# Ledger of designs, part 116: peptides against a protein of PDB entry 3V4O

Target 1, 234 residues: chain A of PDB entry 3V4O
Amino acid sequence: DQPLAKDKVALLIGNMNYREHPKLKAPLVDVYELTNLLRQLDFKVVSLLDLTEYEMRNAVDEFLLLLDKGVYGLLYYAGHGYENFGNSFMVPVDAPNPYRSENCLCVQNILKLMQEKETGLNVFLLDMCRKRNDYDDTIPILDALKVTANIVFGYATCQGAEAFEIQHSGLANGIFMKFLKDRLLEDKKITVLLDEVAEDMGKCHLTKGKQALEIRSSLSEKRALTDPIQGTEY

## One batch from the design tools (peptide; made by RFdiffusion4, then SolubleMPNN)

Design b2_p19_7_s2 (from b2_p19_7, 12 letters changed)
Fold by OpenDDE base, seed 2:
Structure b2_p19_7_s2 (fold): chain B 234 residues (1-234), chain A 19 residues (1-19)
Amino acid sequence: as target 1 above (234 residues)
Amino acid sequence: MEEKLQSFAPGDLEEELEK
């Protein structure tokens, strides 16, 4: 009765070298660390850094082409971002200052497209700020999502809050990834896993009152990132 | 936003950068 994945595909995007916005450091390390972990979980991983709007859109399109019925899809993003009216926007490295919705990729739109693929699991790990972008006055009108009960959002921070990276000796790691990487390989329901990550993050004195993991899910099945791929024996 | 935080380990400083 263990859930099976038809396949497991992940798109990891780390944007750090922004042209018109503050540069980041953590996405480099975070993407590579997550890449290695997800590969151990038999994910087919596409990892990309410093994507322009055009490149990001293409990457998402290619990612969607790999999705199909029963496939586990995971999208990880580390970079600048914002949230307006419950919609998350990933900011490409070539985004103008200020950026608006038309310059960014809406995560919820990607989710809609993933649902159309009848995926087995949709996981979004968003390591970005969730502050309101006051320069974007657009009220998104999104199509209604299907009730697929296979959606998990791991927000690195709370709504309206900031996400942080910690720099030490020239290296940087995102707070979210710092704790996520320690548990990612555990054979647990993904929401349970993230809940434990949230607890670990909560014990960090550096992030108290600054950053807390938010889990938003509609996952009715005990699906884990460790779930085996159908037709494969491990 | 950039902030320097005192690490739990003595002598170590951690710098927080806003994403």
Scores: peptide ipSAE 0.086, ipTM 0.578, DockQ to the pose 0.052; fails the geometry check
Fold by OpenDDE base, seed 3:
Parts: structure tokens; C-alpha cells; sequence
Structure b2_p19_7_s2 (fold): chain B 234 residues (1-234), chain A 19 residues (1-19)
């Protein structure tokens, strides 16, 4: 009854050195730590930092080429972002100020493309703000998603809220990654794992009332990041 | 120990916290 993955592939993007926006620090360490953890889970991991729009689009395209029927796909993003009309937008480092949707990558469009690959699991971990971009009034018309019941969104913050990093003596960590890394290797359904992370984050006095993890999922099977790859002994 | 919270928002929202 153990679910199997045909393969496990992750794309991690950390944007920090923005040209026209405030610089961040946490994504560097967070991407590094997550990379090491996912590799322990036998993910094939591509980790990239400070991507332009062109580079981000290419990275996503290459990521999609690695996906196929039954493959687990995980996308992690840390950086500036926004959410308009339920659509999440990742901001490249060369985005103008102000940025618009045409300058950014829409996560839901990526999900649509992943569904076309008939993936076994689609996980999005988005460590970015989810405030509305008032400079972009475009209402996106996106293609309808298929009913695949294999989708998990882990938002570092709730809708309309901000995500934060903690800086101390030159070091910085994202709040989300601080708690995620402690549980990521646990053999649990991914939604259950994230629920526990949410509880841990809720105990943090620094971000009380400022940042809370939101889980949005349609997952009909007990799939975990620890699920073995088909053809391997376990 | 003093820590700073920095928002991932495009704006400069920093809070200094003393522990």
C-alpha cells in the first residue's frame, strides 16, 4: 500500500539580490539547507540563486522536462512575490519597480503544465509575501486545472500577509524554513507534515500575529516526500 | 539578544526585537 514515485525532482529558487527592490538574505541559507535535506530524500535537486526572468523561465522549462507520469515534482521559491486573485507570482531579480504579472512567473501556470505531465505529486513551497500588488490590475485568465487530487501548497504566510526573515549578527533565516527543516525528513503524509510545521511556527513569539503557515491541498493519497522511487529496494 | 525581522515585501519593513 506504500505509494511509489517514478522519480523525485525538485527545483529550488532563491532570489535575494534584486536590482530594483530590497535585498534579502535568508534565501541563500534556506535553499542550501533544503537542498541537502531533499537530496537525503533521493530527490534530484536543481538549486539556483538570483535568477532573472529569462533564467527563471528557462529553469522552469528544464524542470518540466524532467517530469513525467508518476514523478514527484517539488518547487520551492524564496524571494519577493505577490498574490492577485488567488494566483501566486514569483518575482525575478531583474523585475522593474513596480513589477507586473508580465514580469513574473505564475505558479498556477506551472502547476497546469505539471498536470499535463501526469505527475504523481505536485508540491509547492512558497516562501514569499502574499500581499496584493496594487500596481497590477490585470485579471489573469488561466487555463482550468485538471482534477488530479495530488496537489499541495505550503504558503509561508497566509493570504494577504507578509513573510519574514530573522536577521542576527549578519545571519538570516526565513521563518518558514526554520521550522520546515526540522520535520522535512519525517515519514508522514506531506499535508500532515506541514500541519506540524504550522503548529511549530505558531509557537514562535517573534512572528505571532504576523506570519502563519497556510496549507492548501487536494491530496487523495497518503503521499510523502519519503516515498521510495519505483525500482529501488526498500 | 537583539534580532531584526525583515519582510519579503518590496517595502522596507524592519522590526527590531530585543530578547
Amino acid sequence: as target 1 above (234 residues)
Amino acid sequence: MEEKLQSFAPGDLEEELEK
Scores: peptide ipSAE 0.248, ipTM 0.667, DockQ to the pose 0.338
Fold by OpenDDE base, seed 4:
Structure b2_p19_7_s2 (fold): chain B 234 residues (1-234), chain A 19 residues (1-19)
Amino acid sequence: as target 1 above (234 residues)
Amino acid sequence: MEEKLQSFAPGDLEEELEK
């Protein structure tokens, strides 16, 4: 039978105008494009740009308030980031140089909080670099995750690698979003959809040997972003 | 057609590519 979502909620964050780090261009366009697509999928979408640490934490808190049992939660982030010891850190625009974990938001901590809400699906689309931050020697103390079998990570790049944006004629898009947007509306299990995006990205000559999509999932059900919302008439 | 790649890394990594 077709899985149902209690509701579908997405938080999209695009950070580009960093104070102490190189400015980016793609997050602006990518957030808008993804917003449009997710709304077509009946997601309730909150899209925010250029968030400070304080604002990012507040946005995540508000996002979590919208989650409940059976709700599909999607977090998209485009901006600077790093990965230490398997933990992904999103960098706010006011982060110092160098930044440390205390200045950033840990994605795995957000996942833990989402699990407490008994969500039906947790999707993380992380368009950021995954290189180790050598300036951060902190070992995070994280709570153990529950076994919920409803988790999907779409990493724009491989571990230890960088994510890129492509600039052409004044326009800029992230490589990940460039290919994701072409398939996002397809009625397919989210992991299958992302696998196809990975293949499309792999055909791009610009990023061969530089960027490749990584899918990390524990998803025991055939859940798709196109899944209907409970109680909705179609 | 010329395209430019910009890394999301904290450092500057820009590459001009021809398409």
Scores: peptide ipSAE 0.255, ipTM 0.673, DockQ to the pose 0.344; fails the geometry check
Fold by OpenDDE base, seed 1:
Structure b2_p19_7_s2 (fold): chain B 234 residues (1-234), chain A 19 residues (1-19)
Amino acid sequence: as target 1 above (234 residues)
Amino acid sequence: MEEKLQSFAPGDLEEELEK
């Protein structure tokens, strides 16, 4: 039987114009391209750029309000980030230098809140670095996650590694998005789709030995981004 | 043809690559 989504909602955040950190270029184009693709997949997409901490927290809160039982939730982030103790932190544009976890948004906390909504699928696509933040020794105390078997993480890079953007002829794309966009519309289980993206990205000579896609999932059902919305005819 | 690779990590420098 074809799995059905009650609804499909995506929040896309691209941070580029940091106040106290190096500016990025790729998130602008990457968010735009992903927005277009997800809309073709009938996602309700909210796309935001250059969010402060306050704005990011508000955006996440609003995103969570759109989630409910059986809803597919997708969070995409492109920008500066780090990973401490297995927790991913998204860095707002107004984050201080150096920043700490208290200045950032923890992805795992968002996941916990999504689980409380009894979502049908939780997808995180994180186009950010995963290096440890040496300026923050805080051990986050996070609540235990529920066993929902509907979680998929697509990390643009490996643990402890960096994510990159390629700049050519005035355009910039993240390496992750460069390959993700070619397969995103395929009717495949999301983990299978990401695995193929990983293989494609692995052929890129520019990032060989520097960046590789990592997939982390507990998805027990054949859920795809192409899954139809309940009550709709295609 | 020159391409630039920039890290998303704070403080990292751009790397220029030749094609």
Scores: peptide ipSAE 0.247, ipTM 0.671, DockQ to the pose 0.343

Design b2_p19_7_s3 (from b2_p19_7, 11 letters changed)
Fold by OpenDDE base, seed 3:
Structure b2_p19_7_s3 (fold): chain B 234 residues (1-234), chain A 19 residues (1-19)
Amino acid sequence: as target 1 above (234 residues)
Amino acid sequence: APLKLQSFAPSDLEEELKK
């Protein structure tokens, strides 16, 4: 009755110390806290900070090698980013100014590769801006996605909007992680969980009208991050 | 060079990140 994961693997990337762009602060704490939470959920977690384009691509490649049929894959990214034509681009720390798609990692391309692995669940948590990059006029030609009905996107902000962090304090979470961390361990369908996070963000006076979570999903099964790993005895 | 916070994956990514 309950869905099972063959395994659960997460790649967490936090980029802060950009060479040609404003430095961020929150990804350090956000990646750390998310790592601890996902570990409690029996995810195998790789957490990395301040990756160059080359390093990011290598990390993604290695992440993909850990995926197989029925495996839950989760990709979290905190850093600079943009969205063009519905495609999300993660910006490496060594990206030029201005950056273009050729300098960045396209999330939808990663999704395509994950689908080829026949994963059980594909979760993307993207804590980055989603504003259009006017300096990138390239229209990427992406391969058609399969109909797998196991995809969940949690965007920290709305389309065309920005994601925020608290910079004038010490170590603090980004806005998205501030609310996500309070619910991540709940045994609920992942889309339901994220919907509750969205409501929490919407009720907060600090974030209302400033930042809102967007959930985009095609998930036909009641899959949760708490789903047990097949064959594992506790 | 990246800062690795934690890795509990079946494989180590550090070597791949350095090559």
Scores: peptide ipSAE 0.035, ipTM 0.475, DockQ to the pose 0.025
Fold by OpenDDE base, seed 5:
Structure b2_p19_7_s3 (fold): chain B 234 residues (1-234), chain A 19 residues (1-19)
Amino acid sequence: as target 1 above (234 residues)
Amino acid sequence: APLKLQSFAPSDLEEELKK
């Protein structure tokens, strides 16, 4: 049977103009292009740039209010970030130097809250570095996740590795979005789609050994971003 | 140092991505 979404909602965050950290460029183009693609997939898309901690938390809260039983939720983030003990942290533009977990948003905490909404699908696309932050010695104690079997993580890079953009050029995509955008509209299970993106990225000579897509999923059903919204005609 | 998105050399990366 064709899987159905009750609705499809995406929050896209691109942080570039950091106050205490190096500025980025790719998130601007990446957010705009991804916005256009997701809208073609009938997602309700909220796209935001250069968010402070306060603004990021508010955006996530508002995003969660749009989620409900059977809704597809997608969170995309492009910016500075780190990963400690398997937990991913998104860095707001007003984060101090150095930043710690209390200054950042933990993706796994957001996932927990999404699970409470009984969503049909939870997709995280994280275009950020995944190196350990040695300035943050806090071990997060997170609440246990439910077994929902509807979770997909697309990490732009491997654990402990960096994500890259083009330096000192005109506006261009980051490496992850460069390959993702070519396949995003395909009617395929999201994990299969991301696997193909991983292969495409792997063919790029310059990224070999430096940046590789990691897919982490627990998805027991064939869910695609192209899945129709129930009660709608296509 | 802050953990950031790093940059490839523009010329090298652009040449590869244009292929």
Scores: peptide ipSAE 0.058, ipTM 0.571, DockQ to the pose 0.087
Fold by OpenDDE base, seed 2:
Structure b2_p19_7_s3 (fold): chain B 234 residues (1-234), chain A 19 residues (1-19)
Amino acid sequence: as target 1 above (234 residues)
Amino acid sequence: APLKLQSFAPSDLEEELKK
């Protein structure tokens, strides 16, 4: 009855040193902390910082090559982003100002490709803003998603809102990661885990009314990040 | 030292939070 993963693979991207946009600080620490936690969960983790469009696309392609039937795939992104018409766009560090969808990576397109791999679980943790980009009015025509019932989105903020980092004495941490890291190792269904993170974040007076976690899921099985890898004994 | 809240938005949204 215990769900099993064939393997567990994570791609973590933190973009902070933008060429044409405000620089961020939190992605450095957030990627580092998340890397350590996911490795404790026996994920194969690739962590990358400050990727250009070309590098981001290559990283995603390489990530997809590691996915296969029953594999747990996790994509974490921290950086600038936007959401147009329900589609999330990750902004590379070399994106122009203003940027458009053709300069960015569409998360839903990545999800489509992950579904084609027949993964056991697809988790997206998006620590980015979800405001509309008014400079891009393109309505993306995306490929239809399959009904796989194995998808979880953890949005650091709600639709149309911003995500934030806290800077103190040269250190910076994203609000989302601040709370996520305290629960990530818990043996719980991933949606339950994220719901608890949402409650913890909701108690933060600094972000009340500014940032709230949104969980979007289609997950019909009790899948957890702690699920053992098939063929291994723990 | 004051806490600084910075948005991940491309716009400069910086807020100094007093303790």
Scores: peptide ipSAE 0.163, ipTM 0.642, DockQ to the pose 0.349; fails the geometry check
Fold by OpenDDE base, seed 4:
Structure b2_p19_7_s3 (fold): chain B 234 residues (1-234), chain A 19 residues (1-19)
Amino acid sequence: as target 1 above (234 residues)
Amino acid sequence: APLKLQSFAPSDLEEELKK
């Protein structure tokens, strides 16, 4: 009946103070607000800001150690990024200009590693640009993904497009988080929830024609972030 | 019970930037 998670673990990364790239502001607030929301959903949350390549890789490794069979894994990233050949790359704060795939973390590689942990659900929320990096023509060599039917990608923007943050006064959310936070606690299938967020974001005049949420999923079960954690009996 | 860990860094950032 009700889908259950063995546990729920989230890694949130917000990169804003880049050394060789434009600095961002929204990741600070976005990570903070998402952390609070996911905690209300009984996620174990690790939230990190301004990570170097080394620190990002370590954070991902530690995150993977918390995953196991049936565990819900959620990765959120806010910062600079790019997409080449369908692969998403998160850019560390110490990445050179221009950066290459070797300087960045490939999301699809992380997904593969999550699948090896036999997770119950894999959710990626990527608040970054998805434009091609013309300075890197390398094709990442990644193993094929398994057919687990438990994968959800929420891209803050459509393929080949840019993601934006808006600041009128002080700290403000990016466009994606602005709308995501209003629905995240709803007891709905995660793909349905994101679809509603997409509609809400689509009504924003500031990003009309510039940014649109894309959902890519292979989810065969009605799994929600609100799914309860399976009790333990000894 | 959820495990809560967080690390913060200073932010001096531009307004309304593309990511």
Scores: peptide ipSAE 0.025, ipTM 0.497, DockQ to the pose 0.039; fails the geometry check

Design b2_p19_7_s4 (from b2_p19_7, 10 letters changed)
Fold by OpenDDE base, seed 4:
Structure b2_p19_7_s4 (fold): chain B 234 residues (1-234), chain A 19 residues (1-19)
Amino acid sequence: as target 1 above (234 residues)
Amino acid sequence: APLKLQSFAPGDLEEELAA
């Protein structure tokens, strides 16, 4: 029984040239590499760099328009971020210092909207820090999510921890992407694939005790990024 | 300081993994 996707759509966001915050390096290369890999997997990929709040919100809106029943949706983000009360916030490049939730995009809100589209699979790959932002004391009240059992979160780091990038030949790669890219094309259930990536990352002595991949999932079917698109020959 | 990705001191991951 091979699961099928109605379509496969990915939005990749890499924020590095922040106005009021330190600049990053890894998102440039990471977005590029992931774009190439996802295209090999027949994803329709929109890759964007250095988005303002307005641009990020528009990009997400456009992404959601491409989602429909049975569509695989993948959101990748690399940049500044934080996690408060279990909610992940992506930080736009024009965010003030300090930033608050109203300046950022909440991933869980995006998930809610994706569920309304009755997607076949919702994958979030979040390459950002997950420390608490003490400057934001907002406690969001979220509506209950639907029970769709098609959700996968791949966090580059564990709760309360940081994500790291490493230089290679003048280029910077996020450590998450460094290991993810080696396995992304494998025909495996996405949670199994990420678990193997976690093991690979765990062997890295540089990040031991500093960064560990966290997988949070509710996935009742053996869905893989390699799943063929319905109506195509495979 | 804002929450961000952290950069290791200049170094090569592959070199370090091979060591």
Scores: peptide ipSAE 0.160, ipTM 0.565, DockQ to the pose 0.078
Fold by OpenDDE base, seed 1:
Structure b2_p19_7_s4 (fold): chain B 234 residues (1-234), chain A 19 residues (1-19)
Amino acid sequence: as target 1 above (234 residues)
Amino acid sequence: APLKLQSFAPGDLEEELAA
């Protein structure tokens, strides 16, 4: 009994050219590679680079409009970020220095909105730093999440740690994407797939002790990115 | 303006963001 998706929608955001923060390189290539892979999985993919706060909020709003009951939603972010009190914040390119929560997009708030759409699967792939932002003393009051048992977080790094990029042949790639891309097309439960990616990353001597994948999930069904879309033979 | 790579999906986000 193969699980079915009503549709598959992905929003990919790569922020590199920050105005007040160090510039990154990997998001360009990572977004491109992930776009191609997700399209092979029949995702409807919107990929955006170097978004301001306003543009990021609009992109998320439009992404949410594409979600509905049984739809698979995937949000990928590559860029600067931080984590305070278990909440993940994505940093727009026009964020001030220092940035605070009001300048950033809270992933948990996006998740809450996705749950309201009664999605079949919610996947967050966050290729960002997860260090505490000492300049942000705000404790966010978040609405309670529903118990939907369809949530998967793939963090490129552990809590309090940093995510890195590596350069090869003049191109920079995120370490997370380097390993993710090799397995993303496999027909496996998404948490199993990510666990294998974690093992691959763990065997890399370059990242040992520096970066490790963290999987956080409440997924009670065998959902995979390869699951067919309803009404299709494939 | 952001760099955009978009598929022909409903609700063309590029157009919506530009509007």
Scores: peptide ipSAE 0.041, ipTM 0.482, DockQ to the pose 0.024
Fold by OpenDDE base, seed 5:
Structure b2_p19_7_s4 (fold): chain B 234 residues (1-234), chain A 19 residues (1-19)
Amino acid sequence: as target 1 above (234 residues)
Amino acid sequence: APLKLQSFAPGDLEEELAA
C-alpha cells in the first residue's frame, strides 16, 4: 500500500548576506524554487533567508513543533557550512570569523530531535560546503540516534568537498538545486529520486572532481515526497 | 578562511549542458 504521511512540513533556510564571511547568491533563488516545488507537493513550507544564530535556532524550534508521529520533515539549508567528524554545521549570517560549532547549528542534533517526534520521514537537503573547519577543534558530543530507518541525507557535495553555484543572467543557482528541481516532483522513493539527480549532476563536467551529490540513507520503506497526506484524497 | 560556495560563469555551464 502507498505510504501515508501524517503531514508534510519543510523548513528552508538560505543564508547569503553574511556579516563576516563572503556573501552568497544561490541561496536566494534556490530557496525560492524549492519552496514552490515543495508547496506543489503539499508540504507546509516555512522559508527563511539570512538568519542569525538566534533566528535559526528559533526557526528550528518552531519547525520541530510542527513535527509529530508519522509527519514527514524536510530541512533544506543553503549557505556556508562545514562538516567536522561527520557532523554538519549550518552557519548563521552573524557567525564570527572564524566560526565554531557553538556559533552554528548542528544538523545531527536536529535529526535527533526529529527522531524524538517519531516522524515518518526525515529528509535533509544540505547545499553547503562540507570541508573540515580547521578553526573548530571541538569534538561535539551528540546524543545517540535511534534506529528509525527513515533518514535521508542529500548532500549537495561529498564529504570534504565544496558546493558550487552557477550565475546565469544575474541569478545564481546552486549546482545541486539546478538538477534537483527537475526531478523533485517525481513520484519516486526519495533515495531513488536523489540517485537520479546525482547522475544528472554527474554530467556536469565543470564540477567533476569538485562536487558530487552524496546520498546517505537508512530509509527502509518506499517513501516519497509525493506521498499523500493521511486524510486527504488522492 | 570561511568555507564558501564557488560560482561559475554562466557561459561555462550553459556550454557544457548544451553539449
Scores: peptide ipSAE 0.172, ipTM 0.559, DockQ to the pose 0.068; fails the geometry check
Fold by OpenDDE base, seed 3:
Structure b2_p19_7_s4 (fold): chain B 234 residues (1-234), chain A 19 residues (1-19)
Amino acid sequence: as target 1 above (234 residues)
Amino acid sequence: APLKLQSFAPGDLEEELAA
């Protein structure tokens, strides 16, 4: 008696080579590692790097077209970002300096659209900074979310804090992905899995007191990324 | 132009988008 997914689809975005902002390194490796893991979980995965605003919006639109009733949708983002008034904004590589909400993609807007598709599970893994953007004083007018009880946010860092990458011998990996990849294949409720990742980050001397995972969820069912797809022999 | 890491292997979303 376990939940079934009608299908499982994921969009992974890693932005590194910003035009007007500091370049990052970790998203390349992080997107690659997560892609391989999600494929093992039978997700249909699109992985894209260094997207402009136009390209990001198109990618999200195409992603949404694959969502339907009971489908598991996962959005992963690694790159620059900010959080204003509880809303998360992903920054495209061609965003101006300073960037504003009109230049960025609002995660909560994507969630609203996912809810309209009656998805079975909505997972957001956001490996970005969550500092307030003082150059953007726009209060977003968002439609009220439905009570679907199928939403999970994994924030790589705490509210108002930064997310970091570690570099070793020219290679870089995000701190969040470093710990997430070790547990992602576990057959556990997604919130429980993320809680274990949070504990791992907390025990590591490198990250203790520097970066902590925040989980925000409304998930009333024992949904896992390992849940089988309906009609399959998995 | 974006760099794509996905392949055309079964279960790839890019394959679904192309269909």
Scores: peptide ipSAE 0.039, ipTM 0.469, DockQ to the pose 0.020

